# Peptides against a protein of PDB entry 5TUV: the designs that were tried, part 97

Target 1, 107 residues: chain A of PDB entry 5TUV
Amino acid sequence: KEVIDRLRYLKAEIEDLELKERELDQQKLWLQQSIKNVMDDSINNRFSYVTHEDICNCFNGDTLLAIQAPSGTQLEVPIPEMGQNGQKKYQINLKSHSGPIHVLLIN
Target 2, 107 residues: chain B of PDB entry 5TUV
Amino acid sequence: AQECQNLEVERQRRLERIKQKQSQLQELILQQIAFKNLVQRNRHAEQQASRPPPPNSVIHLPFIIVNTSKKTVIDCSISNDKFEYLFNFDNTFEIHDDIEVLKRMGM

## One batch from the design tools (peptide; made by RFdiffusion4, then SolubleMPNN)

Design b2_p18_2_s1 (from b2_p18_2, 8 letters changed)
Fold by OpenDDE base, seed 3:
Structure b2_p18_2_s1 (fold): chain B 107 residues (1-107), chain C 107 residues (1-107), chain A 18 residues (1-18)
Amino acid sequence: as target 1 above (107 residues)
Amino acid sequence: as target 2 above (107 residues)
Amino acid sequence: ETIEYPKNFSLPFKKTLQ
């Protein structure tokens, strides 16, 4: 029956898609590790920076803060909620576990 | 019929996940390329200048950029060890990661 | 939202707090 054939086709396709998805997952893991290795290289690490000019060229007119923190730093941006004074809370929480956080005012 | 429809929905769901994963892999590749280009640029620049840039003139990866209005009042509370930061804004802000910055820089 | 930074982000990150 046409329905049975369709079911078989769909099941086979889904199986193929599962294999493809697993392949992509493995590739992602590999690439992530590769990126980490490149970034952790001593020479690359020495030159892994941008300038104030670079930042200014990317953004216009507003106050720009650059926050440099070590890998693994936790960044928390709460959903704006009403504060005690009836004002929305606009907050950034940063927690580092491996080193100090450095903040620069760009403009 | 219902089983067929269910499998078709599942198939489409898997196809979308695969598409997303493929896109994510492409982004990772681009990130790696961008980082390598950044390093190369900086190495060349320092070679030409015969010195590293001043420490306060550069922003080392990883970093984030916070963009807010010039009128926004920013309050920052810092722990003694500088491992914890709390930023309070009286208005909205944007956060951009270093990856986005590298993209905007054309790396 | 709490995010480990950087996690090996596969996508560029832009977040507007409104």
Scores: peptide ipSAE 0.128, ipTM 0.871, DockQ to the pose 0.063
Fold by OpenDDE base, seed 1:
Structure b2_p18_2_s1 (fold): chain B 107 residues (1-107), chain C 107 residues (1-107), chain A 18 residues (1-18)
Amino acid sequence: as target 1 above (107 residues)
Amino acid sequence: as target 2 above (107 residues)
Amino acid sequence: ETIEYPKNFSLPFKKTLQ
């Protein structure tokens, strides 16, 4: 029956899509490792920075804080809650495991 | 017939995931290109200046940018080991990662 | 929201910015 043929076709196509997805997963891993290698290179690392001017040109800027932290640093933004004075608390939590955190006021 | 419909849904689900993964790969490629361009720019700039930039004039990757109103009061608390930071804001803020900054810079 | 970043950060102990 045509239904049986359609089922067989769909199952075969899904199997092909599974193969394609695995291929993409491998490509992602390769590219991520490539980026890591490029960034970890001593020469590239020396020149891996932006200037205050660069940041100011990117944002029309109220108060701009630049927070530089080591790879693997965790950023947490909790859901705003009411503080003791009834005002909402807006927070950023940073946790580094491999080095110090540096903060610069841009403007 | 119902089985065909179920497989069609699964097929479409997989196709959508593949599309998303393809997009993510493109973003990674662009990130690597942007980083290489940044490094090249900075190397050339330092050659022309015959010196590196002042230490506090640049933000090294990886970093984030926090943008908030000039009226926002920001309190920063640092842990004893200086590996953990807590920022308290009395108003809303925006966060932008270094990848977005490089994009805005046109790298 | 939790986000992981690849590089190091540094800050002073206590500061208030306005």
Scores: peptide ipSAE 0.099, ipTM 0.873, DockQ to the pose 0.043; fails the geometry check
Fold by OpenDDE base, seed 5:
Structure b2_p18_2_s1 (fold): chain B 107 residues (1-107), chain C 107 residues (1-107), chain A 18 residues (1-18)
Amino acid sequence: as target 1 above (107 residues)
Amino acid sequence: as target 2 above (107 residues)
Amino acid sequence: ETIEYPKNFSLPFKKTLQ
């Protein structure tokens, strides 16, 4: 009887958790769409940028490349492997499907 | 009972997953706020300056930042249409997205 | 790995390759 009661309780709780999870999933989707809408707004898009100063303030002492690419651009970073010369290959592969990629040297 | 134990494990798994989703949702909210703050900052700055920033002085979203040592040699090959980029580094690098940059900027 | 950018503002992305 106690086990049966515990089972019933746990099953009911799990059902509640399932509902909560679905709610969160929907909220995430809604928010993602909201963000997209905000970013796609013409006025917001006009002002959706950072400056070289902004970047320099965030990072110090290194070479910084800013890569501006359209949404949906694929970024591939292969696992570093030894090349024929015995040097590890450190690579970034970018592939855009909707527009050109722009690269800026910040410092 | 074994079934009771199994359900308790499942319950805990779901609770952790919900917690993760809640955290992700909160991050999305903050990121949207950060974007809006960025837009407001830039609008205000341009109003004060009575001019937009020079085109080459800003990085438009979306973007990524590649950070590497100043000693790192970077080779880049670009497709004719600039839709594909291949970067080769002779050393390690870090990649940061625009979201992280906005966070570092305190937006 | 291949990552589609941007990640819909879900989480900040930082990857260090060593």
Scores: peptide ipSAE 0.118, ipTM 0.870, DockQ to the pose 0.066; fails the geometry check
Fold by OpenDDE base, seed 2:
Structure b2_p18_2_s1 (fold): chain B 107 residues (1-107), chain C 107 residues (1-107), chain A 18 residues (1-18)
Amino acid sequence: as target 1 above (107 residues)
Amino acid sequence: as target 2 above (107 residues)
Amino acid sequence: ETIEYPKNFSLPFKKTLQ
């Protein structure tokens, strides 16, 4: 009887958790859409940028490349493999489908 | 009982997923706030300057930052339409997305 | 997100940054 009661309790709790998880999933979708709407707004889009100073304040001491690419741009960073010259290849591949990619050297 | 144990494991798994989803939602909320703050900052700055920033002085979202040593040699190959980029590095690098940058900016 | 790069890539321009 104790085991049966525990089973019933657990099943009921799992059902409640399923509802909670679905609620969170819906909230995520809503929030993602909200963010998209805010970012796609013409006025907000006009002001959706950072400056060189902003980047320099976030990083120091190294070479910084800022790569502006349209949403949906494919980014590939393959696992470093040995090249033909015996050196590991560290690579970034970018493929845009909706517009040009722009690169800025920050420092 | 084995069934009871199985349900307890399932319950725990669901609880962990819920916790993760809650954290992800919080992150999205912060992203939206950060973006709104960025837009507000830039609007105010342009109002004070009475002009927009020069086109090549800002990085428009979405973007990524590539950080590497000043000693790193970077070779870049670009397609004619600038839709494809191939970066080759002779050493390791770090990639940071715009979301992380906004966080570092304190937005 | 990481996506596999297309195999067919044209390289009309190359620049080295230091």
Scores: peptide ipSAE 0.111, ipTM 0.869, DockQ to the pose 0.039

Design b2_p18_2_s2 (from b2_p18_2, 8 letters changed)
Fold by OpenDDE base, seed 4:
Structure b2_p18_2_s2 (fold): chain B 107 residues (1-107), chain C 107 residues (1-107), chain A 18 residues (1-18)
Amino acid sequence: as target 1 above (107 residues)
Amino acid sequence: as target 2 above (107 residues)
Amino acid sequence: VKIEYPKNFSLPYSFTLQ
């Protein structure tokens, strides 16, 4: 009886958890679309920027590159393999599809 | 007994997934709030200044920040289609997205 | 997302800016 009752309880709980998980999945999708809509708004888009000072306040002491690219731009960091000179290759690959990439030296 | 144990494992798996999804949802909410706060800040600042910031003084979203040593040599190659960029570094680097920057800014 | 290179994360790393 105890095992049977536990099995019944667990099955019911799992079913409830399945419903909860689906709810969260839908909420995530909705929120992602909401964020996109907010960012794509013409007024919001105009004001969607940070300043040079903002970046400098977030990071110290190093060379800072700001790479501004359109949404959908792909960024890849390959495995650091040995180059022709025997040194590891530290690389960033960017592929844009919808517009230019802008690079700013911040610090 | 074994069936009960299997269901308990499944229950725990689902609970962990739900927890992860809840966390991800919270992060998305915070991202949206941060973006809205950024827009509001910039809008207010431009109203007070009665002018937009200089074009080269701001970084428009989306962007990334690359952080590397001041001694790091960086070169950039652009593909023939002008949409692909290759950055080469002679040393290690860090990448930070705009979301992290907004967090660091306290948005 | 913060990426420290090269540190212990799955490479090659790829993501799309949004």
Scores: peptide ipSAE 0.259, ipTM 0.879, DockQ to the pose 0.448
Fold by OpenDDE base, seed 1:
Structure b2_p18_2_s2 (fold): chain B 107 residues (1-107), chain C 107 residues (1-107), chain A 18 residues (1-18)
Amino acid sequence: as target 1 above (107 residues)
Amino acid sequence: as target 2 above (107 residues)
Amino acid sequence: VKIEYPKNFSLPYSFTLQ
């Protein structure tokens, strides 16, 4: 029956797709670990920075804040709330657990 | 048949998920390449200058960039250990991660 | 991760630097 054959084909294809997805998941895991190892290397870490000029070349016309923080730092942007003066407030919350946060005014 | 249609929907869902994972994997590869290029650039620059850059002249990874209007008033509250930061803005802002910055830099 | 505020994404938004 054509329907039975189609069902069998689709099920087999889905199984193949499951295998492909698992392969991709494994590749992602290994690549993430590789990136971490490269970034944590003492020599690479020493040179893992950008300059003020680099940032200014990427953006223009506005105020730019650079926030350097340790890996694992949590960033939150809550829903804007109305202030006591009736002005809408926009916020960024940062929480580090492993080291201090450093902020630079770029522009 | 309805069962065939259900499996075709599932098949399409898995195909889209695989496509997304492939794209994410490609982005990770590009991130690693960009980081290695950044490190190489900085190593070469410091060799030519025969000194490291001043401590407050560079932004070490990981970091984020906050972009807002020059008219935006920014207030910042900092914990004593500098582990927590609260930024208040009277207007909207944009946040860009270091990965995006490296892309804009052409790394 | 690029966040443009306000944008049509779910708030509050939270993520971890890596």
Scores: peptide ipSAE 0.272, ipTM 0.882, DockQ to the pose 0.425; fails the geometry check
Fold by OpenDDE base, seed 2:
Structure b2_p18_2_s2 (fold): chain B 107 residues (1-107), chain C 107 residues (1-107), chain A 18 residues (1-18)
Amino acid sequence: as target 1 above (107 residues)
Amino acid sequence: as target 2 above (107 residues)
Amino acid sequence: VKIEYPKNFSLPYSFTLQ
């Protein structure tokens, strides 16, 4: 009887958790859409930028490349492999499908 | 009983997923807030300056930051339409997305 | 975000940053 009661309790709790998980999934979708709407707004889009100073304040001491690319741009960083010269190849491949990529050297 | 144990494992798995989803939602909320703060900052700054910033002085979202040592040699190959980029580095690099940058900016 | 890219690159312009 105790085991049966525990089983019933667990099953009921799992059902409640399923409902909670679905609620969170819906909230995520809503929030993602909200963010998209805010970012796609013409006025917000006009002001959706950072400055060189902003980047420099976040990083220091190294070479910084800012790569502005349209949403949906594919970014590939393959696993470093040995090149023909015996050196590991560290690589970034970018492919945009909707617009040009712009690169800025920050420092 | 084995069935009780199986359900307890399932319950725990669901609880962990819920916790993860809650954290992800919080991150999305923070992203939206950060973006709104960025827009507000830039609007105010442009109002004070009575002009927009020069086009090449800002990085429009979405973007990424590539950080590497000043000693790193970077070779870049670009397509004619600037839709494709190939970066080759002779050493390791770090990639930071715009979301992380906004966090570092304190937005 | 890492997204798999097709292995067909045709790039006419190259430069080096140091």
Scores: peptide ipSAE 0.149, ipTM 0.869, DockQ to the pose 0.040
Fold by OpenDDE base, seed 5:
Structure b2_p18_2_s2 (fold): chain B 107 residues (1-107), chain C 107 residues (1-107), chain A 18 residues (1-18)
Amino acid sequence: as target 1 above (107 residues)
Amino acid sequence: as target 2 above (107 residues)
Amino acid sequence: VKIEYPKNFSLPYSFTLQ
């Protein structure tokens, strides 16, 4: 009897959790679409930028590359492997499907 | 009973997954807020300056920042259409997305 | 290679700009 009651309770709780998870999934989708809509707005898009100063204020002392690319651009960082010269290969691969990629040296 | 134990494990798994989804949702909310704040900042700044920033002085979203030592040698190969980039580094690097940058900016 | 954001990652790493 106690086991049966516990089973019933757990099953009911799991059902509630399933509902909650689905709710969160839908909220995520909604918010992602909302963000997209806000960013795609012509006025917002016009002002959707950071300055060199902004970047420099966030990072100090190193070489900084700003890579501006369209949404959907794929970035890949392979596992560093030894090259023919015995040097590890540190790589970034970028592939855009909707527009050119722009690279700026910040400092 | 074994079934109770199995359901308790499942319940815990779902609770953790829900927690993760809640955190992800919160991050998305913050991203949207940060973007809106960025837009407002830039609009205000341009109004005060009575001019837009020079085209080459800003980085339009979306973007990433690559951070590496000033001693790092960077080689870049670019496709003819600039849709594909291959970066080679002789040392390690760090990648930061625009979301992180906005966070660091306090947006 | 270090990816500061997102915090959790594994190599090889691949993601899409949003």
Scores: peptide ipSAE 0.280, ipTM 0.881, DockQ to the pose 0.442

Design b2_p18_2_s3 (from b2_p18_2, 8 letters changed)
Fold by OpenDDE base, seed 2:
Structure b2_p18_2_s3 (fold): chain B 107 residues (1-107), chain C 107 residues (1-107), chain A 18 residues (1-18)
Amino acid sequence: as target 1 above (107 residues)
Amino acid sequence: as target 2 above (107 residues)
Amino acid sequence: ETIEYPKNFSLPYSFTLQ
């Protein structure tokens, strides 16, 4: 009887958790859409930028490349492999499908 | 009983997923707030300057930051339409997305 | 996000940053 009661309790709790998880999934979708709407707004889009100073304040001491690319741009960083010259190849491949990519050297 | 144990494992798995989803939602909320703060900052700054910033002085979202040592040699190959980029580095690099940058900016 | 890209494409312009 104790085991049966425990089973019933656990099953009921799992059902409640399923409902909670679905609620969170819906909230995520809503919030993602909200963010998209805010970012796609013409006025917000006009002001959706950072400055060189902003980047420099976030990083220091290294070479910084800012790569502005349209949403949906494919970014590939392959696993470093030994090149023909015996050196590991560290690589970034970018492919945009909706617009040009712009690169800025920050420092 | 084995069935009780199985359900307890399932319960725990669901609880962990819920916790993760809650954290992800919080991150999305923070992203939206950060973006709104960025827009507000830039609007105010442009109002004070009575002009927009020069086009090449800002990085429009979405973007990524590539950070590497100043000693790193970077070779870049670009397609005619600038839709495709190939970066080759002779050493390791870090990639940071715009979301992380906004966080570092304190937005 | 990281997406695998087909590596075969024509690259007419190259430069090096140091």
Scores: peptide ipSAE 0.131, ipTM 0.869, DockQ to the pose 0.039; fails the geometry check
Fold by OpenDDE base, seed 1:
Structure b2_p18_2_s3 (fold): chain B 107 residues (1-107), chain C 107 residues (1-107), chain A 18 residues (1-18)
Amino acid sequence: as target 1 above (107 residues)
Amino acid sequence: as target 2 above (107 residues)
Amino acid sequence: ETIEYPKNFSLPYSFTLQ
């Protein structure tokens, strides 16, 4: 029956797609490791920075804070809630486990 | 048949997921390229200047940028070891990661 | 990486940016 043939075709295609997805997963893992290796290289690490000018060229008109922190630093932005004075409070919580956090006011 | 329709839905779901993974891989490739370009730029700049930049004039990766109105009042509390930060804002803010910044820089 | 955690740490230093 034509329906049976269509079912067989679809099942076979889904199996092929599963193989493709696994291939992509492996490629992602490899690429992530490659990026890590490049960033962890001592020479690359020494030159892995941007300037105040670089940041200012990317944004305008507002206060800009640059927060430099070690890899793996935890960032939390809770849902804004009302403060004691009836004003909404907006928060950022940062926690590092491997080194100090450095904050720069850009403008 | 209903079974064919179900498999076609599953097929389409997998195709979309594969497409998303392909896009993510492309982004990772661009990230690595951008980082290498940044390193090359900075190496060249320091060679021309015959010295590294002042310590507080640059922002080392990884970092984030917080963008808020110039009218926003920002309160910050810091641990003695600078491992933990609490920011309070009286208005909304935006967060941008270093990857986005490198993109905006044209790296 | 966005991670939720308790706010039960001591913060001896504070400052305000305006």
Scores: peptide ipSAE 0.126, ipTM 0.873, DockQ to the pose 0.039
Fold by OpenDDE base, seed 5:
Structure b2_p18_2_s3 (fold): chain B 107 residues (1-107), chain C 107 residues (1-107), chain A 18 residues (1-18)
Amino acid sequence: as target 1 above (107 residues)
Amino acid sequence: as target 2 above (107 residues)
Amino acid sequence: ETIEYPKNFSLPYSFTLQ
């Protein structure tokens, strides 16, 4: 009897959790679409930028590359492997499908 | 009972997953807020300056920042259409997305 | 990972930064 009651309770709770999870999934999708809509707005898009100063204020002492690329651009960082010269290969591969990629040296 | 234990494990798994989804949702909310704040900042700044920033002085979203030592040698090869980039580094680097930058900016 | 939304920049075909 106690086990049966516990099972019933747990099953009911799991059902509630399933509902909650689905709710969160839908909220995520909605918010993602909302963000996209806000960013795609012509006025917002016009002002959707940061300055060199902004970047420099966020990072100090290093070489900074800003890579601006279209949405959907794939970024790949392969696992560093030893090259023929015994040096590890550190790489970034970028592939855009909808437009050119632009790179700026910040500092 | 074994079934009860199995359901308790499942319950816990779902709770953790929900927690993760809640966190992700919160991050998305913050991203949207940060973007809106960025837009407002830039609009206000341009109004005060009575001019837009120079084209090459700003980085439009979306972007990434690559951070590496000033001693790092960076080789870049670009496709003819600039759709593909290959960066080679002789040392380690860090990648930061625009979301992180906005966070660091306090947006 | 994927990157989204573009604005303004330019680059040469090949270069080395130090």
Scores: peptide ipSAE 0.119, ipTM 0.871, DockQ to the pose 0.034; fails the geometry check
Fold by OpenDDE base, seed 4:
Structure b2_p18_2_s3 (fold): chain B 107 residues (1-107), chain C 107 residues (1-107), chain A 18 residues (1-18)
Amino acid sequence: as target 1 above (107 residues)
Amino acid sequence: as target 2 above (107 residues)
Amino acid sequence: ETIEYPKNFSLPYSFTLQ
């Protein structure tokens, strides 16, 4: 009886959890679309920027590159492998599909 | 007994997935709030200044920040179609997305 | 958000930041 009752309870709980998980999945999709809509709004887009000061306040002491590219731009950082000179290569590959990439030296 | 144990494992798996999804949803909410706060800040600032910021003084979203030593030599190569960029570094670097920057800014 | 990296080569037009 105890085992049967536990099984029944667990099955019911799992069913409830399945419903909850689906609810969260739907909420995520909705929110992702909402974010996109907010960012794509013409007024919001006009004001969607940070300043040099903002960046400098977030980071210290190093060379800072700001790379602005369209949404959907692919970024790849390959695993450091030995170059022809025997030194590890450190790279960033960017591929844009919808517009230019802008690079700014901040610091 | 074994069936009960299997269901308990399944229950725990689902609970962990739900927890992860809840966390991801919260992050998305915070991202949306941060973006809206950024837009509001900039809109207010431009109203007070009665002009937009200089074009080269701001970084438009989406962007990434690359942080590396001041001693790091950075080489950039651009494809013929100007949509592909290759950055070569002679040392390690860090990449930070705009979401992290907004967090660091307290948005 | 944040990742640290080192790595590789291959494009036709180039400039160097120092």
Scores: peptide ipSAE 0.146, ipTM 0.875, DockQ to the pose 0.082; fails the geometry check

